# Ledger of designs, part 189: peptides against a protein of PDB entry 4Z63

Target 1, 334 residues: chain A of PDB entry 4Z63
Amino acid sequence: LCLGMNDLTGNIPEDLFHLKRLNLLGIQENRLSGSLSREIRNLSSLVRLDVSWNLFSGEIPDVFDELPQLKFFLGQTNGFIGGIPKSLANSPSLNLLNLRNNSLSGRLMLNCTAMIALNSLDLGTNRFNGRLPENLPDCKRLKNVNLARNTFHGQVPESFKNFESLSYFSLSNSSLANISSALGILQHCKNLTTLVLTLNFHGEALPDDSSLHFEKLKVLVVANCRLTGSMPRWLSSSNELQLLDLSWNRLTGAIPSWIGDFKALFYLDLSNNSFTGEIPKSLTKLESLTSRNISVNEPSPDFPFFMKRNESARALQYNQIFGFPPTIELGHNN

## One batch from the design tools (peptide; made by RFdiffusion4, then SolubleMPNN)

Design b2_p21_2_s3 (from b2_p21_2, 9 letters changed)
Fold by OpenDDE base, seed 2:
Structure b2_p21_2_s3 (fold): chain B 334 residues (1-334), chain A 21 residues (1-21)
Amino acid sequence: as target 1 above (334 residues)
Amino acid sequence: EVVISNGSSYVTTDEPATLPP
């Protein structure tokens, strides 16, 4: 049953929960309000539940133990409060959980040993507090993780060195500290292709440790951290780099010539730093900027990116990395 | 086309909290 993209108001009709054979319920992009009914438990054949982009409020009902076939739960952009229900945090069938842009709070806890099918987790823009959950690497299929804009504190857990499934990781604006430790840990994530750390590590030094290595890194965003130091030499070994944003930091020294050796680099923002010297001639030879043959069919993160203006609350949303225009930004380095 | 911006923006995943209108 697909009723998305209408102007439906009020609550879900009670009779809808009598549809025991329903595999897909899509009621997204409406004006549905009130609490999400506990009677959703009656939809025992449900595989996909999409209630996103509504006006739902209250706690998410703890009925997911009665939904043994549920693979997809999309509840982004609602007013949900409380924590993740215990039955949801223990769901063995769930592949994708998207609860981005809600008012969920408390300590983030998932029983990753039970959540054997979870591959995508989006909990960005909530009110979770405390520390990052140390047991996330126990979610053995977890590939996509967005935890941006939560009130986490402290460092990236040491256990994340074992996060082999992790490919796309977003932690923007989560009050993280110790960038040296974070990079030292995350370099062990062999499948990591996208790392977004914007608005963390305020005033720290960007490490220039040549022992750091990110083999498969395609997207690195560490903007607006007030980081000190220089262009890190370890980054030169990330040969697959496509997007680099280190803007709005306090980085100094020269832009190294090896920045032009990245064959796939189509977006470079080093603006609003304190770089000196000449612009490397190698930047004018970037193949990705001269060739329109960028493979648009590469896997991308499930979470959106935003291009945010420092002076404006307005952000442009990009759902795909390749949605970014080919860019070289070196401005404001005086 | 290569875009050279005025350096007034940065990339983030920090989504503004918005409810549907």
Scores: peptide ipSAE 0.449, ipTM 0.790, DockQ to the pose 0.778
Fold by OpenDDE base, seed 4:
Structure b2_p21_2_s3 (fold): chain B 334 residues (1-334), chain A 21 residues (1-21)
Amino acid sequence: as target 1 above (334 residues)
Amino acid sequence: EVVISNGSSYVTTDEPATLPP
């Protein structure tokens, strides 16, 4: 049943929950309000639940143990409060959980040993507090993780050295500290292709440790951290780099010539730093900017990106990396 | 086409707090 993208109001009719053979319930992009009914437990054949972009409030009902076929739960952009229900946090069937842009709070707790099928987790823009859950690497299929805009004080857990499944990781504006530790840990994630750390590590030094290596890194965004230091030499070994944003930091020194050796680099923002010297001539030889043949079919993160122009302005949303225009931004340097 | 801008923006996954529509 697909009723998305309407102007439906009120609650879900109770009679809807008598549809025991229903595999897909999509009621997204409406004005449905109130609590999500506990009677959703009656939808025992449910594979996909999409209640996103509504006015739902209250706690998410703890009924997911009665939904053994549920693979997809999309509840982003609602008013949900409380934590992740225990039955949801223990779901062995769930592949994708998206509860981005809610008011969920407390400590983030997932039973990753039970969540054997979880491959995508989006809990960005909530009110989770405490520390990053150390057991996330136990979610052995977890590839996509957005935890941006929560209050995860502290450092990236050491356990994330073992996060082999991790490919796309977003932690923007999550009160993280110790960038040196974070990068030192995350370099062990051999499948990591996208790393977004914007609005963390305020005033720290960007490490220039040649021992750091991100083999498969395609997207690195560490903007608006007030980071000190220079262009990190370790980044030169990330030959697959496509998007680099280090803007709005306090980075100094020259822009190195190796920045032009990235064959796939189509988006470069080094603006609002303190870089000096000449623009490397190698930037004019970036193949990705001269040839239109960027493979549009590359896997992208499930979480959206935003280009923020002003603190008060609505950010432009990009759902795919290749949605970004080919860009070289070097403005506002010394 | 290569876009050269004035450096007024940055990329983030920090979603602006939006009220549900």
Scores: peptide ipSAE 0.444, ipTM 0.786, DockQ to the pose 0.780; fails the geometry check
Fold by OpenDDE base, seed 5:
Structure b2_p21_2_s3 (fold): chain B 334 residues (1-334), chain A 21 residues (1-21)
Amino acid sequence: as target 1 above (334 residues)
Amino acid sequence: EVVISNGSSYVTTDEPATLPP
């Protein structure tokens, strides 16, 4: 049953929960309000539940042990409060959990040993606090992780050296510290292609350790961190780099010529730093900017990107990396 | 086309916490 993208109001009729053979319930992008009924437990055949973009409030009901076939739960952009229910945090069937842009709080706890099918987790823009959960690498299929805009004080856990499934990782604006440790840990994630760390590590030095290596890195975003240092030499080995944003830092020195050797680099923002010297001529030879044949069909993160122009302005949303226009921004380097 | 813009923006994955109206 798909009723998304309407102007439906009120709560879900209780009689809807008598549909025991229902595999898909999509009621997203409406004006539905109140609590999400516990009676969703009666939908024993449910594979996909989409309640996103509504006005739901209260706690998410702890009934997911009665939904053994549930693979997809989308609840982003609601008013949900409390924590992740125990039955949801232990779901062996769940592939995707999206609860982005809610009011969920407390310590983030998932039983990753039980969540054997989880491949995408989006909990961005919530009120989670404490530390990053050290057991996330135990979610052996977890590929997409968005934890942006929470309050995870401290460092990236050492256990993330073993996060082999991790491909897309977003931690923007999460009060993280120690960028040297974070990069030193995350370089061991052999499948990591996207790393977003904007608005963390305030005033730290960007490490220039030649021992750092990110073989498959395509997207690196570390903007607005007030980072000191220079363009990191270790980045030159990331031959698949497509998008680099190091804007709004305190980086100094020259822009190195190797920045033009990235065949797939189509978006470069080094603006609002303290770079000096000449613009490398190699930037004029970037194949991605001269040839229109970029393979547009690469896998993208499940979480959206935002281009934030002003602190108070509505950010432009980009659902795909290739949605960004080909860009070189080198302005405001004084 | 290469867009050279004044660097008034940055990329992030944090969004404004807004409910739909």
Scores: peptide ipSAE 0.428, ipTM 0.779, DockQ to the pose 0.770
Fold by OpenDDE base, seed 3:
Structure b2_p21_2_s3 (fold): chain B 334 residues (1-334), chain A 21 residues (1-21)
Amino acid sequence: as target 1 above (334 residues)
Amino acid sequence: EVVISNGSSYVTTDEPATLPP
């Protein structure tokens, strides 16, 4: 049953929960309000539940143990409060959980040992507090993780050295500290292609440790951290780099010539730093900007990107990396 | 087309909280 993108108001009719053979319930993009009924437990054949973009409030009901076939739960952009219910945090069937842009709070806890099928987790823009869950690497299929805009004070857990499944990781504006430790840990994630760390590590030094290596890194965004240091030499080994944003930092020194050696680099923002010297002529040799068409069919994160001009303004949303225009931004440097 | 700008923006995944429609 798909009733998305309407102006439906009120509550879900109770009789709808008697549809025991229903595989898909999509009621997204409406004006449905109140609590999400616990009677969703009666939808025992449910594979996909989409309640996103509504006015739901209250706690998410703890009934997911009665939904053994549920693979997709989308509840982004609601008013949900509380934590992730225990049955959801233990779901062996769930592949994708999207609860972005809610008011979920407390300590983030998932039983990753039980969540054997979880491959995508989006909990961005919530009110989770405490520390990043150390057991996330136990989610052996977890590829896409957005935890941006939560309050995860502290450092990236050492256990993330073992996060082999991790490909896309977003931690923007999560009150993280110690960028040197974070990068030192995350370099062990051999499948990591996208790393977004914007609005963290306030005023720290961007490490220039030659021992750091991100072989498969395609997207690196570490903007608006007020980072000190220079362009990191270790980044030159990330031959697949497509998008680099280090804007709104306090980086100094020259822009190195090796920045033009990235064959796939199509978006470069180094603006609002303290870089000096000349613009490298090698930037004019970027193959992606001259002769090569970049395939739009490459795997991308499930979470959206935003281009922010002002922290208080609505950001322009980009759902795909290749949705960004080919860009070189070097403004507001010395 | 290659865009060269003065860098008035930055990329993030930090989504502003928005009210549903």
Scores: peptide ipSAE 0.443, ipTM 0.786, DockQ to the pose 0.817

Design b2_p21_2_s4 (from b2_p21_2, 10 letters changed)
Fold by OpenDDE base, seed 1:
Structure b2_p21_2_s4 (fold): chain B 334 residues (1-334), chain A 21 residues (1-21)
Amino acid sequence: as target 1 above (334 residues)
Amino acid sequence: PVIVSSGSSYVTTDEPPTRPP
């Protein structure tokens, strides 16, 4: 049953939950309100539940132990409060959990040893507090993780050295500290292609340790951290780099010539730093900017990106990396 | 075409809380 993208209001009729053979319930992008009924437990054949982009409130019911076939739960952009229900945090069937842009709170706790099928987790823009869960690497299929805009304190856990499944990681504006440790840990994530760390590590030094290496890194975003230092030499070895944003920091020195050696680099923002010297001529040789054929069919994170203006609360949303226009931004330096 | 931005923006995954229209 797909009723999404309408102007439906009110509550879900209780009789809807008597549909025991229902595999897909999509009621997204409406104006449905109230609590999500515990009677969803009656939808025992449910594979996909999409209640996103509504006005639901209250706690998410703890009935997911009665939904053994549930693979997809999309509840982003609602008013849900409380924590992740225990049964949801222990779901062995769940592949994708998207509860982005809610009001969920408390410590983030997932039983990753039980969540054997979880490959995508989006909990961005919530009110989770405490530390990043150390056991996330135990979710052996977890590829996409968005935890941006939560109040996580401290450092990236050491256990994330073992996060082999991690490909796309978003931690923007999560009050994280110690960028040196974070990068030192995350470099061990062999499948990591996207790393977004904007609005963390306030005033720290961007490490220039030549021992750091991110072989498969395609997207690196560490903007608006007031980072000191220079363009990190270790980044030159990330040959697959497509998008680099280090804007709104306090980086100094020259823009190195190797920045133009990235064959796939189509988006570069180094603006609002303290870089000096000349613009590298090698930037004019960027193949990605000279060729119109950007491979649009590459895997992308499930979480959205935003181009945010410093003075505006408004942001442009980009659902795919290749949605970004080919850009070189070097403004507001010297 | 290469777009030179105004330098007033930055990329993030920090989504401001939004409500559906």
Scores: peptide ipSAE 0.465, ipTM 0.810, DockQ to the pose 0.756
Fold by OpenDDE base, seed 3:
Structure b2_p21_2_s4 (fold): chain B 334 residues (1-334), chain A 21 residues (1-21)
Amino acid sequence: as target 1 above (334 residues)
Amino acid sequence: PVIVSSGSSYVTTDEPPTRPP
């Protein structure tokens, strides 16, 4: 049953919860309000539940132990409060959990040993506090993780060295500290292709440790961190780099010539730094910006990107990496 | 300093809270 993208108001009719053979319930993009009924427990055949973009409030009901086939739960852009209910945090069937842009709070806790099917987690823009959960690497299929805009004071856990399944990781504006440790840990994530760390590590030095290596890195975004240092030499070994944003930092020195050696680099923003010297001629030889056509059919993160022009303004949303226009931005440097 | 562009944006996954429809 798909009733999304309407102007439906009020409550879900109680009789709807008697549809025990219902596999898909989509009521997204409406004006439904109140609490999400615990009677969803009666929908024992649910595979997909989409209640996103509504006016739901209250706590998410703890009834997911009665939904053994649920693979997709989308509840983004609501007013949910509280934590992730225990039954949801222990769901062995759940593949995707999206609760982005809610008011969930407390410490983030997931029983990753139980959540054997979880491959996508989006909890961005909530009110979670404490530290990043150390046991996330125990979610053995977890590929996509968005935890941006929460308050995870501290450092990236050492346990993330074992996060082999991690491919797309977003931690923008999460009060993280110690970029050197973070990169030192995350380099061990051999499947990591997308790393977004914008608005963290304020005023720290971007490490130039030659021992760092991100072989599969395609997207690196570490903007608006007020980072000091220079263009890191270790990045030159990330031959698959497609998008690099280090803008709005305090980086100094020259832009190295190897920046033009990235065959797939189509988006480069080094603006609002303190770079000096000449613009490398090698940038004019970027293959992705020449006559060569690069395939846009590549795996992408499930979480959206934003191009933010003003701290207080609404950002432009990009759902795919290749949605970004080919860009070389070097403005506002020395 | 050399001004190459007037660009003032940056990429993030930091989503500002938005009101539901």
Scores: peptide ipSAE 0.449, ipTM 0.798, DockQ to the pose 0.495
Fold by OpenDDE base, seed 5:
Structure b2_p21_2_s4 (fold): chain B 334 residues (1-334), chain A 21 residues (1-21)
Amino acid sequence: as target 1 above (334 residues)
Amino acid sequence: PVIVSSGSSYVTTDEPPTRPP
């Protein structure tokens, strides 16, 4: 049953929950309000539940132990409060959980040992607090993780050295500290291709340790952190780099010539720093910018990116990395 | 074509909270 993208109001009719053979319920992008009924437990055949982009409120009902076939739960952009219910945090069937842009709070706790099928987690823009959950690497299939815009004080856990499944990681604006430790840990994530750390590590030094290595890194975004230091030499070994944003920091020194050796680099923002010297000639020879026919269609994170122009303005949303226009931004340097 | 932006923006995954209407 797909009723998304309408102007439906009120709550879900109770009689709908008698549809025991229903595999898919999509009611996204409406004006549905009130609490999400506990009676969803009666939809025992449910595989996909999409209630995103509505006006739902209250706590998410703790009935997911009665939904043994549920693979997809999309509840982003609602008014849900409280925590992740215990049955949801222990779901062995769930592949994707998206609760981005709600009012969920408390400590984030997932039983990753039980969540054997979880591959995508989006909890961005909520009110979770405390520390990052140390047991996330126990979610052995977890590939996509967005925890941006929460209040996770402290450092990236040491346990994340073992986060082998991690490919796409977003932690923008989460009150994180110690970038040296974070990069030192995350370099061990062999499948990591996308790393977004904007609005963290305020005033710290960007490490230039040659021992750091991110072999598969395609997207690195560490903007608006007031970071000191220079262009990190270790980044030159990330040969698959496609997007680099280090804007709005306090980086100094020259822009190195190796920045033009990245064959797939199509978006570069080093603006609003303190770089000096000349623009490397090698930037004019970037293959991705000189060839009009490079259609690289690669897997992208499940979470959206935003180009933020003003702190008070609505940001432009990009759902795909290649949705960004080919860009070189070097403005506002010394 | 290479686009040079105004230099006033940065990339993030920090989504501004949308108030329900």
Scores: peptide ipSAE 0.443, ipTM 0.793, DockQ to the pose 0.714
Fold by OpenDDE base, seed 2:
Structure b2_p21_2_s4 (fold): chain B 334 residues (1-334), chain A 21 residues (1-21)
Amino acid sequence: as target 1 above (334 residues)
Amino acid sequence: PVIVSSGSSYVTTDEPPTRPP
């Protein structure tokens, strides 16, 4: 049953919950309000539930133990409060959980040993607090994680050295500290391709430890952190780099010539730093900006990106990395 | 097209809270 993208108001009719054979319920992009009924438990055949982009409020009902086939739960952009229900946090069938842009709060807790099928988790823009959950690496299939715009004070857990499934990690504006520790830990995530750390680590030094190595890194965004230091030498070994944003920091020194050696680099923003010297000639020879056709069909994170401008209250949203225009920004340097 | 700009923006996943229309 697909009723999305209408102007439906009020609550879900009770009789809808008598559809025992329903596999897909999509009521997204409406103006449905009130609490999400616990009677969704009656939809025992449900595989996909999409209630996103509505006006739902209250706590998410703790009935997911009665939905043994549920793989996809999309509830982004609602007014849900409370925590993740225990039955949801223990769901062995769930593949994707998207509760981005709600008002969920408390400590984030998932029983990752039970959530054996979870591969995508989007809890960005909520009110979670405390520390990053140390047991996330126990979600053995979890590759896409968005925890941006929460308040996870402290450091990246040491346990994340074992986060082998992690491919896409978003932590923008989450009050994280100790970038040296974070990078030292996350370099062990051998499948990590996308790392977004914007608006963290305020005023810290960007480490230049040559022992750091991110083999599969394609997207690195560490913007607006007021980071000191210089262009890190360890980054030169990330040969698959496609997008680099280190803008709005306090980085100094020269832009190194190796920045032009990245064959797939199509988006570079080093603006609003304190770089000096000449622009490397190698930047004018970037293959991705000259003659090389880059495939746009690569896997992307499930969470959206935003290009935020100081002159605009609204950020441009990009759902795919290759949605970004080919860019070189070196402005506002010395 | 290749864009060379003065740098008035930055990339983030920090999503401002939004409401459906």
Scores: peptide ipSAE 0.458, ipTM 0.804, DockQ to the pose 0.835

